# Designs tried in a protein design run: peptides against a protein of PDB entry 3ZN8. Part 53

Target 1, 125 residues: chain A of PDB entry 3ZN8
Amino acid sequence: LEEYDKIQKKMEDVMEGKGKLTLRDVYAQIIALRKMGPLSKVLQHIPGLGIMLPTPSEDQLKIGEEKIRRWLAALNSMTYKELENPNIIDKSRMRRIAEGSGLEVEEVRELLEWYNNMNRLLKMV

## One batch from the design tools (peptide; made by RFdiffusion4, then SolubleMPNN)

Design b2_p17_4_s4 (from b2_p17_4, 11 letters changed)
Fold by OpenDDE base, seed 4:
Structure b2_p17_4_s4 (fold): chain B 125 residues (1-125), chain A 17 residues (1-17)
Amino acid sequence: as target 1 above (125 residues)
Amino acid sequence: DLDKRFLDEFLTLLLSL
């Protein structure tokens, strides 16, 4: 519960500066992360994450790194219109994105669900 | 600072999946 409250407060700070989160913003963030190196190295550069999150296990880092790669593949397979307005991504678009990225439709759905949840949390702030 | 906070949130949510 305390972890969720800390997350929410950080989201508040992000919302004041960035407006409506889009998948373009998610893409930009993933690219920025990749420039810093592997997820393990990124976490080492963000001391605040280690204070607010339990130190991820090596396995959790591997899973996270793989998710980032998969999400990047999905995002690279999206159109500009889809990135700016993910709500237009219907089942047909989702299937196309999955096929273009070499992912299962369920993995694309998971990304979209994550985005929707994040955007909902941001709107509550 | 805002970008770091967004990154922190992004990573938190990502790792919670």
Scores: peptide ipSAE 0.240, ipTM 0.747, DockQ to the pose 0.088; fails the geometry check
Fold by OpenDDE base, seed 2:
Structure b2_p17_4_s4 (fold): chain B 125 residues (1-125), chain A 17 residues (1-17)
Amino acid sequence: as target 1 above (125 residues)
Amino acid sequence: DLDKRFLDEFLTLLLSL
């Protein structure tokens, strides 16, 4: 509960423009989601999400679950410095992370691009 | 509310890729 509250406060601070989202924050959020169960159950527990998002198909849920699993593998292969400051992740670091996680370099790049897009959205708030 | 918005955006982006 205390860890969850710290994550929530960090998310609030970031959404208010008082902080920066890091990959550590992403990791913490994914772990929190996993504690709620599979993505299908998580979506059921979020009131109003079904209003903003079309109900994902079973295939979309499977793809999402697999992506979460792969991203966790990538995040677990990152150093603390990389998690706190993802901007230092160059091509050499991406290759190392991919090799350590059993992923393609393109999958690590996809995670980093997603993170960059998320940070851009948060800066607009 | 902010937490929900972040989670919604997180999930939206996750499912859109």
Scores: peptide ipSAE 0.230, ipTM 0.744, DockQ to the pose 0.089
Fold by OpenDDE base, seed 5:
Structure b2_p17_4_s4 (fold): chain B 125 residues (1-125), chain A 17 residues (1-17)
Amino acid sequence: as target 1 above (125 residues)
Amino acid sequence: DLDKRFLDEFLTLLLSL
């Protein structure tokens, strides 16, 4: 319960512009979502999300599930310092993370690009 | 709800990949 409250507070701080989203926050959010089950079940448990988001196709849900699985593997292969400050992840660190997670370097790059795009969107809110 | 907005943005970007 205490850990959950800490995660929620961090999300609120980020959305209010009082904090910065880290990959640790992303990891925590993914774990929270996974506790609800597959993406199809997650969407059912969040009232009003289906009004704001177009209903994903079955193929989009499968792609999303596979991305979550791969990103969890990448995140589990990162150091604490990398999770807190992803900007330190250079080509050498990216290769290490890819090797440790069984991913291609391009897949790790895609996660980092997604994270950067998320931070840009949060600054607009 | 800030948490809902964050989750909406998170899922939107995730499903757009």
Scores: peptide ipSAE 0.233, ipTM 0.748, DockQ to the pose 0.088
Fold by OpenDDE base, seed 3:
Structure b2_p17_4_s4 (fold): chain B 125 residues (1-125), chain A 17 residues (1-17)
Amino acid sequence: as target 1 above (125 residues)
Amino acid sequence: DLDKRFLDEFLTLLLSL
């Protein structure tokens, strides 16, 4: 609950142009979601999500759960400086993170791309 | 609600990958 509140505040700050989402915020969000249980259970706690999103298949939920686990592994392999300022993550850092997390470099790149897209969306809203 | 919107966007993007 506390981590969720921190993320909410950060989202509000980003939406108000007072800051940007960091990977630390992403980490906190994932941890908060994990406390609610698996994605299937999380979705049940969000009224109207099933109306706005196509009902995910069981396979899509499994893919999403695996993606979350992989992203947590990547995030756990990042330094505090990288989590707070993901823009410093160059190709060398990305490779180190991939190696440390047991992921492909492309999977770390995908996380960073998702993060950048999320920040763009938040700035547009 | 901002929380719901963020979570919806987070999940939408996550499940689209």
Scores: peptide ipSAE 0.220, ipTM 0.737, DockQ to the pose 0.090

Design b2_p17_5_s1 (from b2_p17_5, 7 letters changed)
Fold by OpenDDE base, seed 5:
Structure b2_p17_5_s1 (fold): chain B 125 residues (1-125), chain A 17 residues (1-17)
Amino acid sequence: as target 1 above (125 residues)
Amino acid sequence: SKRTALLKLIYEFLRSE
């Protein structure tokens, strides 16, 4: 719970232009949320979600849960330097991460693209 | 807010599915 609050503060700081969200932060947040159970249980603990976002179907929750597991595998295969500065991840590093995690290179690319888009989104607020 | 930041994270994650 303490780590969860710390990551939330980090995200808020990024939104205010006071920092940068890293993949280490993302990893820590996912782990903290997973302690509350599956994605379905996590969503139940987020106040106001039902008001701001549509409730996903059971199939969507299953897909999301699988995606989380796959992304965690990718994150576990990254070095500390890569987690802190994902911009250094080139094609060679991406291939290594994919092989280490049992994923396709395109899945690793998807994670990195999501991360980049997330940072852009947070800075727009 | 912290809640808004978390909601954005969840939203963007789910949108990528």
Scores: peptide ipSAE 0.138, ipTM 0.661, DockQ to the pose 0.372; fails the geometry check
Fold by OpenDDE base, seed 1:
Structure b2_p17_5_s1 (fold): chain B 125 residues (1-125), chain A 17 residues (1-17)
Amino acid sequence: as target 1 above (125 residues)
Amino acid sequence: SKRTALLKLIYEFLRSE
């Protein structure tokens, strides 16, 4: 949980304008969450989830788990420089990452889009 | 807050499905 706390602190720092969320941070976060067990178990550890979000169905959880696996594959196929500075990832890099991870380029693009959106959202809080 | 950050992460992750 120490590792998890560090990640949360990083996220808070980003929210306070003291840093930038990177894909390395995302990777670390996912890994930390995975250590807590399946997505269903992870969600149980989120206070207020039942109030803020609808309870996902079992099928939705399965889909989520698969997506996590795919994103991890993509992240594992990235270089350190890409993880730390995702904005350098161009079409060529995306293609390489996709090939290395067995994903479609669109899936890699989706991850990057999610990252960019998340980074913006965190800075708004 | 830490909770808010985590909630946003999960929300955005699930919403993208």
Scores: peptide ipSAE 0.139, ipTM 0.669, DockQ to the pose 0.397
Fold by OpenDDE base, seed 4:
Structure b2_p17_5_s1 (fold): chain B 125 residues (1-125), chain A 17 residues (1-17)
Amino acid sequence: as target 1 above (125 residues)
Amino acid sequence: SKRTALLKLIYEFLRSE
């Protein structure tokens, strides 16, 4: 819980323009959430989420859980430099990460695209 | 809250296929 709070503070700081979100931050957040249990259990601990979003089906939870595993695999295959500065990840690095994680290049690209979009959104909020 | 908004975004991505 303490680690999770630190991550939340980081996210808030980023939203206030006091830094930038990195994949290291994303990784830390995922790990912190995983310590709370499976995705289903994690979602139960997120206040307001049930109000803002429909309750996911069991199948959706399974898909989400698998996606988390894949993301962790990708993140674990990245170098420290890449985690801190994802913008350096070119096609060659992306291919290496994909191969190292057992993922398709497109899955790694999707993660990076999400990350970039997230950063943009955080700056708007 | 900002926290909820962020978690919502993550949730939306995770549930996407």
Scores: peptide ipSAE 0.154, ipTM 0.669, DockQ to the pose 0.398; fails the geometry check
Fold by OpenDDE base, seed 3:
Structure b2_p17_5_s1 (fold): chain B 125 residues (1-125), chain A 17 residues (1-17)
Amino acid sequence: as target 1 above (125 residues)
Amino acid sequence: SKRTALLKLIYEFLRSE
């Protein structure tokens, strides 16, 4: 719960123009969510989600759960410096992270792209 | 809100698949 509160606060700060979301924050959030159980269970704890967002199929949830595990592997292969400042992750670092996590470089790129998009979206909200 | 932020994060995550 503590980590969950931290990430929420960080997200709010970003939305208010106070800093940016880091991959450390993302990591903390994932860990916090994992404590709530599988993705399907997590989603069940979000009131009104079924109304606000399209309800994912069971297969989509499974895919999502696997994706989370893969992203965690990537995050676990990052240095503290990279987690705190993801913009330093160049092609060389990306390749190292991929190799260290057993992922394809494209999967690491996807994580970073998602991260960048999230930061952009949060700043616009 | 915190809730909205979380929902957006989850939504964008799921949408990537």
Scores: peptide ipSAE 0.141, ipTM 0.666, DockQ to the pose 0.398; fails the geometry check

Design b2_p17_5_s2 (from b2_p17_5, 9 letters changed)
Fold by OpenDDE base, seed 3:
Structure b2_p17_5_s2 (fold): chain B 125 residues (1-125), chain A 17 residues (1-17)
Amino acid sequence: as target 1 above (125 residues)
Amino acid sequence: EKRQALLLLIYEFLRSE
């Protein structure tokens, strides 16, 4: 619980321009959220989500849960340097990560794209 | 705000799918 609060504080700092979100931070947060149960249970703990986001269908939740597992596999296949500075992940590194995680290269690319979009969004709010 | 940070993470996750 204490570690979870630290992760959330880091996220707040990033939103306020006091830090940078890394894939290490993402990994830690996903793990913390996973302790709350499946994605459906996690979403229930977020006040106001229903007014900000459309309610996902059961099928969407299943897809999302599988996506989380796949992304965790990718993150587990990254080096510390890659987690801290994802911009160093070139095509060669991406292929290695994909092979090590049993994923397609395109799935790893999707994770990195999501990360970049997340950082952009956090800097704007 | 902790809630906002978490919401943004989930929002981008769901939007990318």
Scores: peptide ipSAE 0.156, ipTM 0.692, DockQ to the pose 0.392
Fold by OpenDDE base, seed 2:
Structure b2_p17_5_s2 (fold): chain B 125 residues (1-125), chain A 17 residues (1-17)
Amino acid sequence: as target 1 above (125 residues)
Amino acid sequence: EKRQALLLLIYEFLRSE
């Protein structure tokens, strides 16, 4: 719980342009959230969710849960240097990560694309 | 409002179906 609060504060700093989001931060946040239970349970505890964002369907939640599990497997297969600086992940590293996690290379690429898009969004907000 | 960083992260996970 204390770790969760620290990670949340880190995310707030990033949203304010006072920090940089790394995959290590993402990894830590996912782990903290998973301790709260399934994604559906987590979302129910977020104040203002129903006001700020559309409520996801049950099917979307299931898809989201599976995606989080797969991304977590990929993150578990990354080195510390890769987690801290994802831009070093080239094709050979992606293949290694995919093989180590039992995922397709395209799934690893999708995670990295999401991360890049997230950083762009955080910079604009 | 800035505290919604976690919400944004989760939302982006779900959106990337």
Scores: peptide ipSAE 0.164, ipTM 0.689, DockQ to the pose 0.373; fails the geometry check
Fold by OpenDDE base, seed 5:
Structure b2_p17_5_s2 (fold): chain B 125 residues (1-125), chain A 17 residues (1-17)
Amino acid sequence: as target 1 above (125 residues)
Amino acid sequence: EKRQALLLLIYEFLRSE
């Protein structure tokens, strides 16, 4: 619970423009959320989601769970320096991460692209 | 509000495909 609160505070600072979102932050938060149970349980904790989004099918939940596992494998294959500064990840590092996680390079690239897009969105807030 | 924003971020993570 204490670790969870620290992560939440960090994310609040980021959303207020007082901090920077890193992949370390993302990784830590995903792990914390996974302790609450499967994706279906996590979604129940999002206020207003049931109004704004349709409830996912069982198959969609399974796909989501698989994606979480795959991206966690990629994150777990990164160095501390890479997690803190993903912009240093070049083609060589990306290939290493892919090989270490059992993923295709394109899947690692997708994770990094998602991260970059999130940072762009946060800067607009 | 901040917690919701974070959860939405995670949701977008899962929906990116």
Scores: peptide ipSAE 0.155, ipTM 0.682, DockQ to the pose 0.403
Fold by OpenDDE base, seed 1:
Formats: C-alpha cells, sequence, structure tokens
Structure b2_p17_5_s2 (fold): chain B 125 residues (1-125), chain A 17 residues (1-17)
C-alpha cells in the first residue's frame, strides 16, 4: 500500500506539472510495484481496474512479467543521464543498451516508444 | 483522473505491440 501511494503521488506531481516522468521514475516505480509481488497481485491493488480496463489474460500476465524483466535489464544498462533524459538516446546508445542488456534493439526501441506514449497520455489526463 | 494515470501506465505496459 505504501509503495502504491508513492507511485500515485509521483504521478500526481507529474500531471500537475511539478515534475517530469523520466525513465528513472519508471525504473523506481517498476521496482516498487515488483515489491508488491507478481503483476497479477499488483493489479489487484488498483481500485477500479475491473471497471475501467479489461482484465488481462493469464498469458498476458506471463508476457508482462517477462517484459518487466527485459525492460529492467535495459534500464540497468542505461546511464544516469539517459535515465534522466531519454531523449538523448540515439541509435548508437540504443545499440549499446541492447547489447549490454542482451536484448534486441527493437525491444529497447519499444521501451522508449512506450515511455514517449506514456508522457503524451499523462499530458492528456 | 489521477488514479487513471497509473491504470493507463499498466494498460500501456500490457498492450500488445
Amino acid sequence: as target 1 above (125 residues)
Amino acid sequence: EKRQALLLLIYEFLRSE
């Protein structure tokens, strides 16, 4: 509950213009959520999920858990400057991150695209 | 709406792309 509240507060700060969502924030929040247990358990702690979103299938949860591990590997391979300002990640940096994390470049690109989309969504809320 | 932000994060994370 404490970790969940912390995540909510951070998201509120970002939405209120008190901060910017960075990959450092994403990293910290993923770790915080992971402390709550498997993704399925995390989702159970989110009020209104069953009303607002379709319930993920068990297969989606498994894929999600694997994706979390892979994204954490990518994030662990980023520099502090990249985490704070992902916009500096060019093709060379992306390749380095992919190689360092054992991922395909496309997987790193997917993470960055997700991040960019998330920032757009947060601005709309 | 604020609660929806976290929901959107999770939704986008789980989205098949």
Scores: peptide ipSAE 0.157, ipTM 0.690, DockQ to the pose 0.408

Design b2_p17_5_s3 (from b2_p17_5, 9 letters changed)
Fold by OpenDDE base, seed 5:
Structure b2_p17_5_s3 (fold): chain B 125 residues (1-125), chain A 17 residues (1-17)
Amino acid sequence: as target 1 above (125 residues)
Amino acid sequence: EKKTALLQLIYDFLRSE
């Protein structure tokens, strides 16, 4: 809970233009959320989500769980410098991360693209 | 709302799969 609250504070700071959310922050948040149980349990803790959005099917939850596991493997294969500043991850680093995590390079690229999109969205909120 | 922003983004990603 302490790590979770710390990351939430950082997210708020980013939304206010006071900082930048890193992959280290994302990693820590995912780990904190995983302690709450599987993805289905995590989604139950999102206020208002059950009212505004449909509950994903069992198959979608399974796909999501696998995706999270794969992304965690990628994050575990990154250096501290890469986690703090993902912008330094070039093609060579991306290939290394993919090989180290047992993923395709495209899967690592997908994670990085998601991260970039997340940062853009946070600044708009 | 800000408190759940990351979770919402994760949900959106999963829904797109």
Scores: peptide ipSAE 0.165, ipTM 0.683, DockQ to the pose 0.386
Fold by OpenDDE base, seed 1:
Structure b2_p17_5_s3 (fold): chain B 125 residues (1-125), chain A 17 residues (1-17)
Amino acid sequence: as target 1 above (125 residues)
Amino acid sequence: EKKTALLQLIYDFLRSE
């Protein structure tokens, strides 16, 4: 997918110390990947996954699908500025996003924490 | 692989849940 290729390039740039991965990038990739079907099919397109990681159980896939759905709701409730620079999301913004998406504040916090950790890991790789 | 790094990280996160 064209969208996926763009995200791939973005990730490569980030890994090389150029720019940063944003939540907009994450959103775009998730949307693009959803066109491949359910999470099970998406994971099958990851080279080497079957060798390096155990195949997820059906229950894990269900949990994963629900997590993705919730995160998409949160992302859809963010402003463009927040998607481009998640660091501006303070407690007030986080509460607004949670309310707008029908999520708990902690779920939004979890997404942001995951995002921050991912950026750190990408720079390490 | 760089190409699938994000997906792998997503998988890792989901697997931990």
Scores: peptide ipSAE 0.166, ipTM 0.690, DockQ to the pose 0.456
Fold by OpenDDE base, seed 2:
Structure b2_p17_5_s3 (fold): chain B 125 residues (1-125), chain A 17 residues (1-17)
Amino acid sequence: as target 1 above (125 residues)
Amino acid sequence: EKKTALLQLIYDFLRSE
């Protein structure tokens, strides 16, 4: 919970244009969330989710859990410099990360694209 | 709401797949 709170504060700073969220922060957040249990339990802690969105099916939850596992593998295969500044991850680094994590390069690219989109969104709010 | 922003973004990404 302590790590979760630290990350949330950082997110607030980013949303106010006072900082940058890194993949290190993402990694720490995922680890903190995993302590809450499976994806289904994590989703239950999002205020308003049950009202705004339909409950995912069991199959969707399984797919989600697998994606999280794969993302963690990718993050575990990154260097500290890459986690702190994902913009340095070029095609060569991406391939290395994919090989080290047992993923396809496209899956690593997907994670990075998500991260970039997230940062853009946070700065807009 | 800000407290769960990252979690919400993760959810949105996973749901979109």
Scores: peptide ipSAE 0.166, ipTM 0.685, DockQ to the pose 0.417
Fold by OpenDDE base, seed 3:
Structure b2_p17_5_s3 (fold): chain B 125 residues (1-125), chain A 17 residues (1-17)
Amino acid sequence: as target 1 above (125 residues)
Amino acid sequence: EKKTALLQLIYDFLRSE
């Protein structure tokens, strides 16, 4: 709960143009979500999701859980400096992170792209 | 609402795979 509150505060700050969400915040969020249980339970906490999006199959949920685990692996392979300032992650760092996490470089890139898109979205809201 | 937005974004990303 504490970790979740921190990221919420950070999101609010970003939305107000104060600072930016970091990958450390993302990490904290994922950990907080994991405490809620499986992805299926997490999705149940999203109001209106069942109306707005198709209900994922059990297989899709399993794939989603694996993706989350992979993201955690990537995050766990990052330095504190990278987590706090993801924009420093160049191709060399990305490759190192991928190798350290057992992921493809493209998967690390996807995480970073998602992160960047999230920050952009939060600033527009 | 912000929680929903973040989770929705995660869901959208996961769904795209």
Scores: peptide ipSAE 0.160, ipTM 0.687, DockQ to the pose 0.391; fails the geometry check

Design b2_p17_5_s4 (from b2_p17_5, 11 letters changed)
Fold by OpenDDE base, seed 3:
Structure b2_p17_5_s4 (fold): chain B 125 residues (1-125), chain A 17 residues (1-17)
Amino acid sequence: as target 1 above (125 residues)
Amino acid sequence: DRRRALLQLIYDFLRSE
């Protein structure tokens, strides 16, 4: 809970234009959320999400859970410097991360793209 | 609202596959 609160505070700062969300923050957030249970349980705890987003099917939840595991593997294969500043991750680093995590390079690229989009959105809100 | 935004982004990513 304490770690979760720290992440939330950081997210607030980012939304106010102070600092940036890092992959380290993302990693910590995912871990914190997973303590709440499987993806299905996590989604149930998000007020208003069900209003804005369709309820995922059981198959979608399964796929989502697997994707989270894959992303965690990728994050675990990153260096501290990469987690703090994902912009340094070039093609060589991306390939290393993919190999270390047992993922395709494209999956690592998707994670990075998602991160970039998330960081942009947080700054806009 | 901020937590919601993050979770929504996670959801959107999972859905966009």
Scores: peptide ipSAE 0.210, ipTM 0.740, DockQ to the pose 0.437
Fold by OpenDDE base, seed 1:
Structure b2_p17_5_s4 (fold): chain B 125 residues (1-125), chain A 17 residues (1-17)
Amino acid sequence: as target 1 above (125 residues)
Amino acid sequence: DRRRALLQLIYDFLRSE
């Protein structure tokens, strides 16, 4: 809970124009959330989710859980520099990360795309 | 709303295949 609160505060700071969200932050957030249990349990603890958004199906939860596991593998294969500065990850680095994590390059690309979209949105909100 | 936006991102993540 403490780690989650720290990450949440950082996200809020980023929204206020203070710094940027890094993949290190993403990694820490995922780890913190995983301590709460399966994705289904995590989602139950998010206030307003059931009110603002439709509840994901069991299949969607399974897909999401598997995706998180795969993304963690990718993150574990990144260097500290890459985690702090994901923008340095070029095709060569992406391929290395994919090979090191046992993932397809496209999966690593998807993670990075998600990150970029997240960071962009945080700056916009 | 920041919370709504974040929740939407989470939802989009779950929907993405």
Scores: peptide ipSAE 0.198, ipTM 0.729, DockQ to the pose 0.350
Fold by OpenDDE base, seed 2:
Structure b2_p17_5_s4 (fold): chain B 125 residues (1-125), chain A 17 residues (1-17)
Amino acid sequence: as target 1 above (125 residues)
Amino acid sequence: DRRRALLQLIYDFLRSE
């Protein structure tokens, strides 16, 4: 998928200290991956994954799929400005997003925390 | 190394549950 390749290139740029990964990029990546099917199927198409990392259990894959679905709901409830600059998401915005997506506020917080951690890790590698 | 790092992030995502 062309969109997947674009996002991968952007992630590589971030690893090189260029640019910034946004939640818009995350959203596009998830959508691109979902077009390939369930998480289990997507992981099977990644060469060398089973050699480099332990294979997740079926239960872990199911939980992961549900989490992705929930995060998509949250992302769909965000404004353009929030997707481009997640740092503006305060407690009020987070609550609105949670209500709009039918999620707990803590689930939205977890998504934002994951995003922040991912950006830090990408810049460190 | 970058590919491995990305795979590790995916794995960590799955493992966190």
Scores: peptide ipSAE 0.195, ipTM 0.722, DockQ to the pose 0.368
Fold by OpenDDE base, seed 5:
Structure b2_p17_5_s4 (fold): chain B 125 residues (1-125), chain A 17 residues (1-17)
Amino acid sequence: as target 1 above (125 residues)
Amino acid sequence: DRRRALLQLIYDFLRSE
């Protein structure tokens, strides 16, 4: 929970225009959440979820769990420099990461796209 | 609202193909 709180603070800083969120932060957040158990259990610890969002189906939870595992594999195949500065990841690096993690290049691209969209969202809030 | 934005991000993640 301590690591989770640190990442939450960093996200708040980004929302205030102070710094940026990196893939290292994403990795740390995923690990912190995984320590809480499966995705269904994690969701139970998010305040206000039951009143703000519909409850995901069992199938959606399974898809989410698999995606988390695959993205962790990709993140584990990145260098420290790439995790801290994801914008340096070109097509060659993306292919290397995919091969090293046993994923398709498109899956690595999806992770990077999600990261970029998340950063855009945080800057608008 | 920061909480709403974060929750929406999580929900979008779960719904992604």
Scores: peptide ipSAE 0.194, ipTM 0.722, DockQ to the pose 0.359

